# Designs tried in a protein design run: peptides against a protein of PDB entry 4BOS. Part 111

Target 1, 163 residues: chain A of PDB entry 4BOS
Amino acid sequence: PVLTRTVVPADNSCLFTSVYYVVEGGVLNPACAPEMRRLIAQIVASDPDFYSEAILGKTNQEYCDWIKRDDTWGGAIEISILSKFYQCEICVVDTQTVRIDRFGEDAGYTKRVLLIYDGIHYDPLQRNFPDPDTPPLTIFSSNDDIVLVQALELADEARRRRQ
Target 2, 163 residues: chain A of PDB entry 4BOS as posed
Amino acid sequence: PVLTRTVVPADNSALFTSVYYVVEGGVLNPACAPEMRRLIAQIVASDPDFYSEAILGKTNQEYCDWIKRDDTWGGAIEISILSKFYQCEICVVDTQTVRIDRFGEDAGYTKRVLLIYDGIHYDPLQRNFPDPDTPPLTIFSSNDDIVLVQALELADEARRRRQ

## One batch from the design tools (peptide; made by RFdiffusion4, then SolubleMPNN)

Design b1_p23_8_s1 (from b1_p23_8, 14 letters changed)
Fold by OpenDDE base, seed 3:
Structure b1_p23_8_s1 (fold): chain B 163 residues (1-163), chain A 23 residues (1-23)
Amino acid sequence: as target 1 above (163 residues)
Amino acid sequence: SAAAEAERRALREALRAAVAAAR
């Protein structure tokens, strides 16, 4: 089994497309972003006490309007919310630092998904199998540390290619 | 709406933990 990267469009919504891809078992849907943005805005708007200006960097209302734009980038806040919503750990391997940021790691989820991030773009990761009739896997056990090692190796290779 | 409150609390805790881990 080999961990591979699926390149999604660089259209400012790559985070949402990538998350959707992995949580839906490998479905590429670049049109998913508007609804996911609305979902996040709805969750943020529902709890202004927690999602304060201190957390958001802007007022709750300003954030909700901002995240629903088609040209704004998602980050840690959005990943955290999506992790909770989909009830899975979201692991982001960074090709610049060759480190993994784990979102939802303390929530007790049994599943994890993986993204690769280069500082400006997110792509989903999947495990391919030697049997061509076996579809790629995007949802892993939260105890599968092998996939994390493979993600780090993939990120290191990507970093070396850019250097 | 006890279920809703529990869900919001769980979401807050998950976000706090995730933000702390990402720092």
Scores: peptide ipSAE 0.024, ipTM 0.581, DockQ to the pose 0.022
Fold by OpenDDE base, seed 1:
Structure b1_p23_8_s1 (fold): chain B 163 residues (1-163), chain A 23 residues (1-23)
Amino acid sequence: as target 1 above (163 residues)
Amino acid sequence: SAAAEAERRALREALRAAVAAAR
């Protein structure tokens, strides 16, 4: 078994497409982005005390309007919200630094999913199996540390290709 | 809580339905 990336469209919604891909077991559907943006906005709007200006960098209402635009990029705030919503750890391996940023690591989730990030674009990661009839795995046990090592190796290789 | 989890499940199901409809 080997960890690989599935390249999603390089549009402004690559984060949402990537998250949807991994949490749904490997379903590529960029059409999910508008609804996911609205979902995030709804969650943020529902708790203005928690999602404060200190967290959002703008007012709650301004953020909600902003994230629903089709040309705004998702980031750490959105990943954190999606981690909570899907009740899973979201691990993002960064090809620029070859490190993993873990979202939801302290929440006690039993599942984790992985994304790869190059400073601009997000792609989902999956484990491919030798048996061609076995579909790729995108949802891992939070105890599976081997997949994290493989993600780091994949990121390191990606960085070397750009050098 | 169980209620919160049920709400999240309902929202996930609604999202899946919306994605399917948008295809």
Scores: peptide ipSAE 0.020, ipTM 0.579, DockQ to the pose 0.026
Fold by OpenDDE base, seed 4:
Structure b1_p23_8_s1 (fold): chain B 163 residues (1-163), chain A 23 residues (1-23)
Amino acid sequence: as target 1 above (163 residues)
Amino acid sequence: SAAAEAERRALREALRAAVAAAR
């Protein structure tokens, strides 16, 4: 079994497309972003005491309007919210630093999904099996540390190719 | 509701931890 990257469109919604891909078991749907953006805005609007200017970098209302635009990028805030919504750990391996940021690690989720990040673009990761009739796996056990090692190896290879 | 408040609290804690880890 090999951990591989599926390249999604670089259309400003790559984070949302990538998250959707892994949590839905490998379904590529570039049209998922508008609904996911609205979901995040709804959650943020529901708790203005926590989602303050200090957290968002802008007012609660300004953020909600901003994230619903079709050309704005998601980051750590959005990943954290999506981790809670989908009840899974979201692990992001960075090809520039060859490290993994784990979102939702302390929540006690039994499942984890993996993304790869190059400093700008997000892509989903999947495990391919040697049997061509076995579909790729995108949802892993939170106890599966082997997949994290494989993600680091994949990131290191990507980094070396760019250097 | 109490359940909704609990969910919001859990989300806040998850976000705080994640932001710290990502920095």
Scores: peptide ipSAE 0.025, ipTM 0.596, DockQ to the pose 0.023
Fold by OpenDDE base, seed 2:
Structure b1_p23_8_s1 (fold): chain B 163 residues (1-163), chain A 23 residues (1-23)
Amino acid sequence: as target 1 above (163 residues)
Amino acid sequence: SAAAEAERRALREALRAAVAAAR
């Protein structure tokens, strides 16, 4: 089995497209972003005491309006919310640093999904099997540390190619 | 509801931990 990258469009919604891909078992749907943006906004709006200007960098209402735009990027805040919503650990391997940022690692989730990040763009990761009739795996056990090693190897190779 | 409050608390804790770890 080999961990591979599926390149999604660089349309400012790559995070949402990538998350949707992995949590839905390998479904590429760039049109999913508007609904996911609305979901994030709804969650943020529901807790203005926590989602303050201090954490959002803007007022709660301004953030909600901002995240619903089709040209704004998602980041750590959105990943954290989506991790909780989908009840899974979201692991992001960074090709610039060859490190993995783990979101939801302390929540006790039994599942993890993986993204690859180059400082600007997110793509989903999947495990391909030798049997062509076996579909790629995007949802892993939270105990599967081998996939994390494979993700680091993939990131290291990506970094070398850009150097 | 109590369930809704628990969910919000869990979300806040997850967010704080994740943001801190990512930085």
Scores: peptide ipSAE 0.027, ipTM 0.618, DockQ to the pose 0.023

Design b1_p23_8_s4 (from b1_p23_8, 16 letters changed)
Fold by OpenDDE base, seed 4:
Structure b1_p23_8_s4 (fold): chain B 163 residues (1-163), chain A 23 residues (1-23)
Amino acid sequence: as target 1 above (163 residues)
Amino acid sequence: AAAERARREAERAALLEAVRAAR
């Protein structure tokens, strides 16, 4: 089994496309972004005391309007929210630093999914199997640390390619 | 109520740290 990257469009919504891909078991749907953005806005709006200006960098309402635009980027706030929503750990391997940022690590989730990030773009990761009849795996056990090692290897290789 | 507030504060702190660490 090998961990591989699926390149999604660089259309400002790559985070949403990537998350959708991994949580839905490998479904590539670049059209998912508007609904995902609306989901974020709904969650943010539902708890203005928690999602304050201190977290959002703008008022709750302004953030909701901003994230629903088709040309704005999702980031760590969105990943944190989506981790809670899908009840899974979201692990982001950064090709610039060759480190993994783990969202939802302390929540006790039994599942984890993986993204790869280069500073401006997110892509999903999946495990491919030798058997062509076995579909790729995108949802892993939160105890599967091997997949994290494989993600670091991918990031390191990507970093070397840029240098 | 106190336990719920403590939980919320911990979650907020964790979220803020995640945002700072990932940006």
Scores: peptide ipSAE 0.027, ipTM 0.598, DockQ to the pose 0.024
Fold by OpenDDE base, seed 3:
Structure b1_p23_8_s4 (fold): chain B 163 residues (1-163), chain A 23 residues (1-23)
Amino acid sequence: as target 1 above (163 residues)
Amino acid sequence: AAAERARREAERAALLEAVRAAR
């Protein structure tokens, strides 16, 4: 089995497209962003005590209006929210630092998904199998540390390509 | 209520740390 990168459109919503891809088992839907943005806004608006200015960097209402724009980029805050919503660990491997940032790692989730990040753009990761009749896997066990090693290798290779 | 508050505070702290540590 080989871990591979699926390139999603380099638009302002690459994070949402990437998350949607992995949590839905490999469904590429660039049109998912507006709904996911609204989902995040709804979650944030529903709990202003938790999603405070200290977390959001702006007022709750300002954040909700901001994240629903089609030209704003998602980041760590949005990943954290989506991890909680989908009840899975979201692991982001960074090609600049060759490190993995793990979101939801302390929540006790049994599943994890993986993204690759280059400082600007997010893409989803999937495991391909030699059997062509076996579909790629995007949802892994949270105990599967091999996939994390493979993600680091993939990131290191990507970093080398930029040099 | 106290237990729920403590849980929420712990989760909030964890989220803040995750955001700060994320690259």
Scores: peptide ipSAE 0.025, ipTM 0.581, DockQ to the pose 0.023
Fold by OpenDDE base, seed 5:
Structure b1_p23_8_s4 (fold): chain B 163 residues (1-163), chain A 23 residues (1-23)
Amino acid sequence: as target 1 above (163 residues)
Amino acid sequence: AAAERARREAERAALLEAVRAAR
Protein backbone atom coordinates (compact mmCIF):
# COMPACT_ATOMS: atom_id res chain seq x y z
CA PRO B 1 0.00 0.00 0.00
CA VAL B 2 1.34 3.38 -1.09
CA LEU B 3 0.15 6.86 -0.24
CA THR B 4 -0.25 8.91 -3.40
CA ARG B 5 -1.16 12.44 -4.39
CA THR B 6 -4.01 13.33 -6.71
CA VAL B 7 -3.38 16.68 -8.35
CA VAL B 8 -6.46 18.89 -8.41
CA PRO B 9 -6.79 22.08 -10.48
CA ALA B 10 -4.63 24.97 -9.34
CA ASP B 11 -7.50 27.40 -8.88
CA ASN B 12 -8.72 29.52 -6.00
CA SER B 13 -10.75 26.59 -4.67
CA CYS B 14 -8.13 23.84 -4.42
CA LEU B 15 -8.70 23.45 -0.68
CA PHE B 16 -12.40 22.86 -1.10
CA THR B 17 -11.88 20.49 -4.00
CA SER B 18 -9.28 18.56 -2.02
CA VAL B 19 -11.40 18.27 1.11
CA TYR B 20 -14.42 17.21 -0.92
CA TYR B 21 -12.30 14.58 -2.64
CA VAL B 22 -11.11 12.89 0.54
CA VAL B 23 -14.32 13.09 2.58
CA GLU B 24 -16.38 11.73 -0.31
CA GLY B 25 -14.09 8.76 -0.81
CA GLY B 26 -12.19 9.92 -3.87
CA VAL B 27 -14.66 11.98 -5.86
CA LEU B 28 -13.08 14.74 -7.89
CA ASN B 29 -15.52 17.61 -8.31
CA PRO B 30 -13.94 20.98 -9.10
CA ALA B 31 -17.42 22.52 -9.10
CA CYS B 32 -18.02 21.77 -5.41
CA ALA B 33 -16.51 25.03 -4.15
CA PRO B 34 -19.51 27.38 -4.33
CA GLU B 35 -21.60 25.09 -2.16
CA MET B 36 -18.79 24.52 0.32
CA ARG B 37 -18.12 28.24 0.55
CA ARG B 38 -21.78 28.83 1.29
CA LEU B 39 -21.74 26.06 3.89
CA ILE B 40 -18.81 27.65 5.69
CA ALA B 41 -20.44 31.07 5.57
CA GLN B 42 -23.64 29.63 7.02
CA ILE B 43 -21.78 27.95 9.87
CA VAL B 44 -19.83 31.11 10.66
CA ALA B 45 -22.92 33.29 10.51
CA SER B 46 -24.81 30.95 12.83
CA ASP B 47 -22.37 31.45 15.70
CA PRO B 48 -21.01 34.99 15.82
CA ASP B 49 -19.96 34.58 19.45
CA PHE B 50 -17.67 31.68 18.61
CA TYR B 51 -16.53 32.95 15.23
CA SER B 52 -15.52 36.35 16.50
CA GLU B 53 -13.36 39.00 14.92
CA ALA B 54 -10.46 37.65 16.98
CA ILE B 55 -10.66 34.39 15.05
CA LEU B 56 -11.75 35.70 11.67
CA GLY B 57 -9.59 38.82 11.48
CA LYS B 58 -12.66 40.71 10.28
CA THR B 59 -16.29 41.03 11.29
CA ASN B 60 -18.47 37.96 11.02
CA GLN B 61 -20.49 39.46 8.20
CA GLU B 62 -17.40 40.63 6.32
CA TYR B 63 -15.91 37.16 6.52
CA CYS B 64 -19.08 35.53 5.25
CA ASP B 65 -19.19 37.84 2.27
CA TRP B 66 -15.49 37.31 1.65
CA ILE B 67 -15.43 33.51 1.75
CA LYS B 68 -18.36 33.29 -0.66
CA ARG B 69 -16.36 35.09 -3.34
CA ASP B 70 -15.07 32.88 -6.13
CA ASP B 71 -11.54 34.25 -5.93
CA THR B 72 -10.76 33.96 -2.21
CA TRP B 73 -8.59 31.23 -0.73
CA GLY B 74 -9.44 28.90 2.09
CA GLY B 75 -7.06 28.17 4.93
CA ALA B 76 -6.84 26.99 8.50
CA ILE B 77 -10.15 28.53 9.56
CA GLU B 78 -11.99 26.75 6.78
CA ILE B 79 -10.20 23.47 7.47
CA SER B 80 -11.19 23.67 11.13
CA ILE B 81 -14.80 24.30 10.21
CA LEU B 82 -14.87 21.48 7.68
CA SER B 83 -13.27 19.11 10.18
CA LYS B 84 -16.13 19.78 12.57
CA PHE B 85 -18.75 19.56 9.86
CA TYR B 86 -17.54 16.24 8.46
CA GLN B 87 -16.66 14.91 11.92
CA CYS B 88 -13.16 13.87 10.94
CA GLU B 89 -9.59 14.82 11.65
CA ILE B 90 -8.03 16.70 8.75
CA CYS B 91 -4.27 16.26 8.55
CA VAL B 92 -2.31 18.64 6.34
CA VAL B 93 1.26 17.72 5.48
CA ASP B 94 3.33 20.74 4.52
CA THR B 95 5.99 20.16 1.86
CA GLN B 96 7.88 23.29 2.86
CA THR B 97 8.43 22.24 6.46
CA VAL B 98 7.74 18.50 6.26
CA ARG B 99 5.37 18.70 9.19
CA ILE B 100 1.76 17.73 9.70
CA ASP B 101 -0.84 20.12 11.02
CA ARG B 102 -3.71 18.21 12.55
CA PHE B 103 -7.14 19.76 12.73
CA GLY B 104 -9.69 18.15 15.02
CA GLU B 105 -7.16 15.95 16.77
CA ASP B 106 -8.72 16.57 20.19
CA ALA B 107 -12.31 16.02 19.10
CA GLY B 108 -12.25 12.25 19.42
CA TYR B 109 -13.07 11.54 15.78
CA THR B 110 -12.56 7.99 14.57
CA LYS B 111 -11.70 9.07 11.03
CA ARG B 112 -8.92 11.10 9.47
CA VAL B 113 -8.25 12.42 5.98
CA LEU B 114 -5.04 13.83 4.55
CA LEU B 115 -4.09 16.77 2.38
CA ILE B 116 -0.72 17.88 1.07
CA TYR B 117 0.09 21.59 1.04
CA ASP B 118 2.98 23.49 -0.56
CA GLY B 119 2.25 26.94 0.83
CA ILE B 120 -0.10 27.86 -1.98
CA HIS B 121 -1.83 24.75 -3.31
CA TYR B 122 -3.71 21.90 -1.63
CA ASP B 123 -4.00 18.37 -3.02
CA PRO B 124 -5.70 15.29 -1.58
CA LEU B 125 -3.88 12.13 -0.54
CA GLN B 126 -5.05 8.56 -0.98
CA ARG B 127 -3.81 5.05 -0.29
CA ASN B 128 -3.38 2.83 -3.32
CA PHE B 129 -3.38 -0.94 -2.94
CA PRO B 130 -1.40 -3.57 -4.85
CA ASP B 131 -4.62 -5.21 -5.97
CA PRO B 132 -5.81 -3.13 -8.91
CA ASP B 133 -9.39 -4.12 -8.17
CA THR B 134 -9.26 -2.55 -4.71
CA PRO B 135 -10.23 1.12 -4.88
CA PRO B 136 -8.02 3.75 -3.25
CA LEU B 137 -8.74 4.72 0.34
CA THR B 138 -9.10 8.36 1.38
CA ILE B 139 -10.64 7.94 4.84
CA PHE B 140 -8.35 6.41 7.44
CA SER B 141 -8.59 5.41 11.07
CA SER B 142 -7.61 8.18 13.43
CA ASN B 143 -5.28 5.61 14.99
CA ASP B 144 -3.46 4.94 11.71
CA ASP B 145 -0.13 6.59 12.35
CA ILE B 146 1.51 4.74 9.48
CA VAL B 147 -0.33 6.92 7.01
CA LEU B 148 1.09 9.99 8.75
CA VAL B 149 4.60 8.64 8.33
CA GLN B 150 3.91 7.96 4.68
CA ALA B 151 2.60 11.49 4.28
CA LEU B 152 5.79 12.89 5.76
CA GLU B 153 7.84 10.77 3.38
CA LEU B 154 5.82 12.01 0.46
CA ALA B 155 6.26 15.61 1.56
CA ASP B 156 9.98 15.16 2.05
CA GLU B 157 10.33 13.78 -1.45
CA ALA B 158 8.35 16.70 -2.83
CA ARG B 159 10.60 19.13 -1.00
CA ARG B 160 13.72 17.52 -2.42
CA ARG B 161 12.34 17.91 -5.93
CA ARG B 162 12.03 21.66 -5.48
CA GLN B 163 15.43 22.13 -3.88
CA ALA A 1 -25.19 25.81 30.94
CA ALA A 2 -22.02 26.95 32.62
CA ALA A 3 -20.25 23.76 31.61
CA GLU A 4 -21.37 24.18 28.03
CA ARG A 5 -20.13 27.76 27.93
CA ALA A 6 -16.80 26.68 29.34
CA ARG A 7 -16.52 23.94 26.74
CA ARG A 8 -17.31 26.37 23.96
CA GLU A 9 -14.69 28.81 25.17
CA ALA A 10 -12.10 26.06 25.35
CA GLU A 11 -12.91 24.99 21.81
CA ARG A 12 -12.72 28.58 20.65
CA ALA A 13 -9.31 28.97 22.22
CA ALA A 14 -8.14 25.74 20.64
CA LEU A 15 -9.39 26.83 17.24
CA LEU A 16 -7.67 30.17 17.56
CA GLU A 17 -4.43 28.47 18.47
CA ALA A 18 -4.73 26.02 15.59
CA VAL A 19 -5.27 28.86 13.15
CA ARG A 20 -2.24 30.70 14.44
CA ALA A 21 -0.08 27.60 14.40
CA ALA A 22 -1.07 26.71 10.87
CA ARG A 23 -0.39 30.15 9.43
Scores: peptide ipSAE 0.026, ipTM 0.589, DockQ to the pose 0.024
Fold by OpenDDE base, seed 2:
Structure b1_p23_8_s4 (fold): chain B 163 residues (1-163), chain A 23 residues (1-23)
Amino acid sequence: as target 1 above (163 residues)
Amino acid sequence: AAAERARREAERAALLEAVRAAR
């Protein structure tokens, strides 16, 4: 079993496409972003006390309008929201620093998904199996620390390729 | 209500910290 990345389009919605891919079990849908943006906006709008200006960097309404634009980038705030919505850890391995940022790690989720990030672009990660009839795995146990090691190795290799 | 507020405040603090720490 090998951990690999699936390259998604380098558009303004790569985070959403990547998250959708991993949480849906390996479905590549570059057109998923508008719906996911609306989902995030709906969640944020539903709890203005929690999603305050201190968290959003702008008013609740301004954020909702902003995130629904097709040319705005998702980041840590959106990852945190999607982690809560899908009830899973979202682990982002950074190829620039070879570090993993874990979102939802203290929430007690039983599942985790993985993304790879190069400072600008997000891609989803999946585990491929030797048996061609066994589909790639995108949803892992939150106790599977081996996949985190594999992600770090993948990131280190990617870093070396760009050096 | 007080317990719920405390929980929400803790979650907000954790989220803020995650945003600051994550890239």
Scores: peptide ipSAE 0.025, ipTM 0.594, DockQ to the pose 0.024

## One batch from the design tools (peptide; made by RFdiffusion4, then SolubleMPNN)

Design b1_p24_1_s1 (from b1_p24_1, 12 letters changed)
Fold by OpenDDE base, seed 5:
Structure b1_p24_1_s1 (fold): chain B 163 residues (1-163), chain A 24 residues (1-24)
Amino acid sequence: as target 1 above (163 residues)
Amino acid sequence: SAAYAEAQRRRAELEAEQAARLAE
């Protein structure tokens, strides 16, 4: 089995498209962003005590209005929220540093998904099998260290190629 | 909410399917 990336559109919603891809088992839906933005806003609005101004960097209401815009970029806070919603670790391998940032790692989730990040753009990662009739995997065991090694290898290669 | 529960159900199903495939 080999780990590969699926290139998603380089728009303001690449994070949402990438997360949707991995948590839905490899479904590429570039039109998923508006609904995912709404989902995040709903979650944030539902718990103003936890999602405080200190956490968000702006008021709860301001954040909800901001994240629902079609031209705002998702980041760490959105990844954390989506990790909690889908109850899985979201592991982001950074091609600039060749390091993995793990979100939800302390929640005790048994599964993880992987994204690759170059500083501005997110893409989803998947495991392909030699048998072409076997669909790729996008959800992995949180104990699967091999997939993390493979992700680091992809990131290292991307860094060397500057792509 | 129903939407939240449905999303969790779908995730669980996909997780189970992929786990079974990985076990082959």
Scores: peptide ipSAE 0.020, ipTM 0.576, DockQ to the pose 0.022
Fold by OpenDDE base, seed 1:
Structure b1_p24_1_s1 (fold): chain B 163 residues (1-163), chain A 24 residues (1-24)
Amino acid sequence: as target 1 above (163 residues)
Amino acid sequence: SAAYAEAQRRRAELEAEQAARLAE
């Protein structure tokens, strides 16, 4: 099995497209962003005590309006929210630093998904199998450290290629 | 919302399916 990168459109919603891809088992849906943005806004709005201005960097209402725009980029806050919603660890390997940022690592989730990030763009990662009839895997055990090693190797290669 | 509930359902199903495949 080999860990590979699926390139999603380089638009303002690459994070959402990438997360949707991995949590849906490898479904590429570039049109998922509007609904995912609204999902995040709904979650944030439902718990103004937790999602405070201190966490959001803006008022709860301002954030909800902001994230629902089609031209705003998702980041760490959105990843954290999506990790909680999908009840999985979201691991982001950074090609610039060749390090993995883990979101939800302390929540006790049994599953993890992986994204690759170059400082601007997010893409999803998947494990391909030699058998062409076996579909790729995007949801891994939280105990699968091999996939993290493979992600680091993939990121290192990307860094060398300036990609 | 319906979208929220559906997303939760799909997540659970896919996690179970992929976990089974991983265990093979």
Scores: peptide ipSAE 0.024, ipTM 0.611, DockQ to the pose 0.023
Fold by OpenDDE base, seed 4:
Structure b1_p24_1_s1 (fold): chain B 163 residues (1-163), chain A 24 residues (1-24)
Amino acid sequence: as target 1 above (163 residues)
Amino acid sequence: SAAYAEAQRRRAELEAEQAARLAE
């Protein structure tokens, strides 16, 4: 079993494509971005008291309009929202720092998914198995610390190659 | 508002659906 990176298109929606990939069990669908953006906007709009200007940096409505644009990038806020929506930890390994940022770690989720981030681009991670008949795994147990170690190793190697 | 309540209910429903998907 080896953890591998699936390169998604380097567009403004790489975060959403990557999240969709891992939560759907390894389905690459770059066309999912508009729906993902709308999903986030819907969640934000559903709780204006929680998703306040203090959190969003803009009004609730302004954020919703902004995130639905096809040229705006997702970040920590969007990852947190998606973690909550999909009821899983989203672990982002950073190739620049070789550290893992965990989103939703205090929520008590039993599942986690992994992304790799190079400072400007997100890609999904998956575990491949030796048996070709066994499909790759993208959703892991929140108790699986081995996958986190593998993610760090992958990020470290990427940093060395400046990838 | 009614729209807020509807959105909250829909979100809860979608979250439940996704939770079930991830549990498979």
Scores: peptide ipSAE 0.023, ipTM 0.554, DockQ to the pose 0.021
Fold by OpenDDE base, seed 3:
Structure b1_p24_1_s1 (fold): chain B 163 residues (1-163), chain A 24 residues (1-24)
Amino acid sequence: as target 1 above (163 residues)
Amino acid sequence: SAAYAEAQRRRAELEAEQAARLAE
């Protein structure tokens, strides 16, 4: 099996598209962003004590209005929220540093998904199998260290290619 | 909410399906 990258549209919603792809088992849906933005806003609004200005960088209400805009970019805050929502670890491999940032690593989740990040754009990662009849895998065991090694290898290759 | 619960059920189903494929 080999870990590969699926290039999603380079728009302001690449994070949402990428997360949706991996948590839904490899479904590419570039139109998922509006719903995911609303979902995040709903989660944030439901817990104003936890999602404070210190965490959001703005008031709870301001963040909710901001994230629901069509032209705002997602980042670490949104990844953390989505990790909690989907009850899985979200691992982001950075092609610039060849390092993995783990979100939800201390929550005790048994599953993880992987994204690749170049400093601006997010793409989802999947494992392809030699058997063409076996569908790609996007959800991995949180104990699967091999997939993390493969992700680092992909990132290193991307860095060498300036991609 | 119902939407949240439905999303969680769908995720669990997908995880089980993918786990079965991984076990092949």
Scores: peptide ipSAE 0.022, ipTM 0.617, DockQ to the pose 0.023

Design b1_p24_1_s3 (from b1_p24_1, 11 letters changed)
Fold by OpenDDE base, seed 1:
Structure b1_p24_1_s3 (fold): chain B 163 residues (1-163), chain A 24 residues (1-24)
Amino acid sequence: as target 1 above (163 residues)
Amino acid sequence: SAASAEAARRRAELEAAQAEELAR
């Protein structure tokens, strides 16, 4: 089995497209971002005590208005929220540092998904199998640490190609 | 919307997750 990336459009919604891809088992939906932005805004708006200005860097209302724009980029806050929503660990391997940032690692989720990040763009990761009739896997067991090693190897190769 | 409906169905799970995070 080989871990590979699926390149999603390099637009302002690549994080949302990538997350949707992995949590839905490998479904590329280019129209998912507006709905996911609204979902995040609704979650944030529903709990202003938890999602405070200190966490958001802006008022709760300002954040909600901001994230619903079609030209704003998602980041760590959005990943954290999506991890909670989908009840899975989201692991982001960074090609600049060759390190994995784990979201939801202490929540006791049984599933994990993986993204690759280059400092600007997010792509989803998937495990391909030798049998072409076996669909790629995007949702991994939280006990599968081999996939994390494979993600690091993939990120390291990506970094070497850019240098 | 589908996302809004799913959010409503998972509200209890989100609240539990938030509570756990605040407790840490």
Scores: peptide ipSAE 0.021, ipTM 0.620, DockQ to the pose 0.022
Fold by OpenDDE base, seed 2:
Structure b1_p24_1_s3 (fold): chain B 163 residues (1-163), chain A 24 residues (1-24)
Amino acid sequence: as target 1 above (163 residues)
Amino acid sequence: SAASAEAARRRAELEAAQAEELAR
């Protein structure tokens, strides 16, 4: 089994496309972003006390309007929200630093998904199997530390290619 | 759609969980 990346379009919604891909078991849908943006906005709007201006960097309403635009980028806040919604860890391996940022690590989720990030673009990660009839795996056990090691190796290789 | 209905249920659950956490 080998961990590989699927390159998604380098549009403003690569985070959403990547998350959708991994949580849906490997479905590439570049048109998923509007619905996911609305989902996040709805969650944020539902709890203005939790999602305060201090957390969002703008008012709750301003954030909701902002995230629903088709040209705004998702980041750590959106990943955190999606982690909670899908009830899984979202692990982001950064090719610039060769480090993994784990979202939802302390929530006790049994599943994790992985993304690779280069500072301006997100792609989903998947495990391919030697048997071509076995579909790639995108949802892993939260206890699977081997996949994290493989992600770091993949990120290190990617970093070397850009150096 | 079925996906939309499931998403709506999940959103409600998340909102309830967040409210409970803030109430502690």
Scores: peptide ipSAE 0.020, ipTM 0.598, DockQ to the pose 0.018; fails the geometry check
Fold by OpenDDE base, seed 3:
Structure b1_p24_1_s3 (fold): chain B 163 residues (1-163), chain A 24 residues (1-24)
Amino acid sequence: as target 1 above (163 residues)
Amino acid sequence: SAASAEAARRRAELEAAQAEELAR
């Protein structure tokens, strides 16, 4: 079993494409971003008390208009929202620091998914199996610490290769 | 939209997650 990176298009929506890939079990759909942007905006708009300017860095309405644009980048806030929506931990391994940021780590989710981040671009991670007839795995147990070790190893290798 | 329908169906889960985050 080997953890590998699937390179998604380097467009403004790489985060959304990557999250969609892992939560849907390995489906690459670069056209998923508009719908996911609308989903996030709908969630944010539905609870202005929680999603305040203090949380968003801008007014609720301004954020909703901003995130629905096709040229704006998702980040930690969007990951947090998607973690809550999909009810899974989202782990982001950073190739620049070789560290993992865990979103939803204290929510009690039983599942986790993994992304790799280089400071600009997000890609999804998957586990490949020796049996060619066994499809890759993108959704892991939240108790699977081996996958986190493998993610760190992958990030360290990427850093050494300046990837 | 499909996004709006999914958001509505998952509202209870979202509210629970929000409450947990605020309790941290």
Scores: peptide ipSAE 0.021, ipTM 0.620, DockQ to the pose 0.022
Fold by OpenDDE base, seed 5:
Structure b1_p24_1_s3 (fold): chain B 163 residues (1-163), chain A 24 residues (1-24)
Amino acid sequence: as target 1 above (163 residues)
Amino acid sequence: SAASAEAARRRAELEAAQAEELAR
């Protein structure tokens, strides 16, 4: 078994596409972003006290309008929200630092998914098996630490390739 | 509606969990 990267389109919605891919078991749907953006906007709008200007860098309303645009990027806040929404740990391996940021690590989730991030673009990770009849795995046990090691190795290789 | 109330509760749960993570 080997951990591999599936390159998704660089269309400003790569985070949403990547998350959707891994949480849905390997379904590539670039059209998923509008609904996910709206979901995040709804959550943010529902709690202006928490999602303050200090947190968002702009007013709550401005952020909601901003995140719903097709050409804006999500980040840590969006990942955190999606982690809780899908009830899974989202692990992001950064190719620039070869480090893993874990979202939802203290929530006690039984499953984890993995993304690879280069500072701009997100891609989903999956485990491929030697048997071609065995479909790739995108949802791992939260106790599967070997997949984290494999992700770090993959990130290190990507860094060496300037990816 | 019940559906809207459930959605609101779910959003509140998400926000609470997120706040805990951001407080680290």
Scores: peptide ipSAE 0.024, ipTM 0.619, DockQ to the pose 0.023

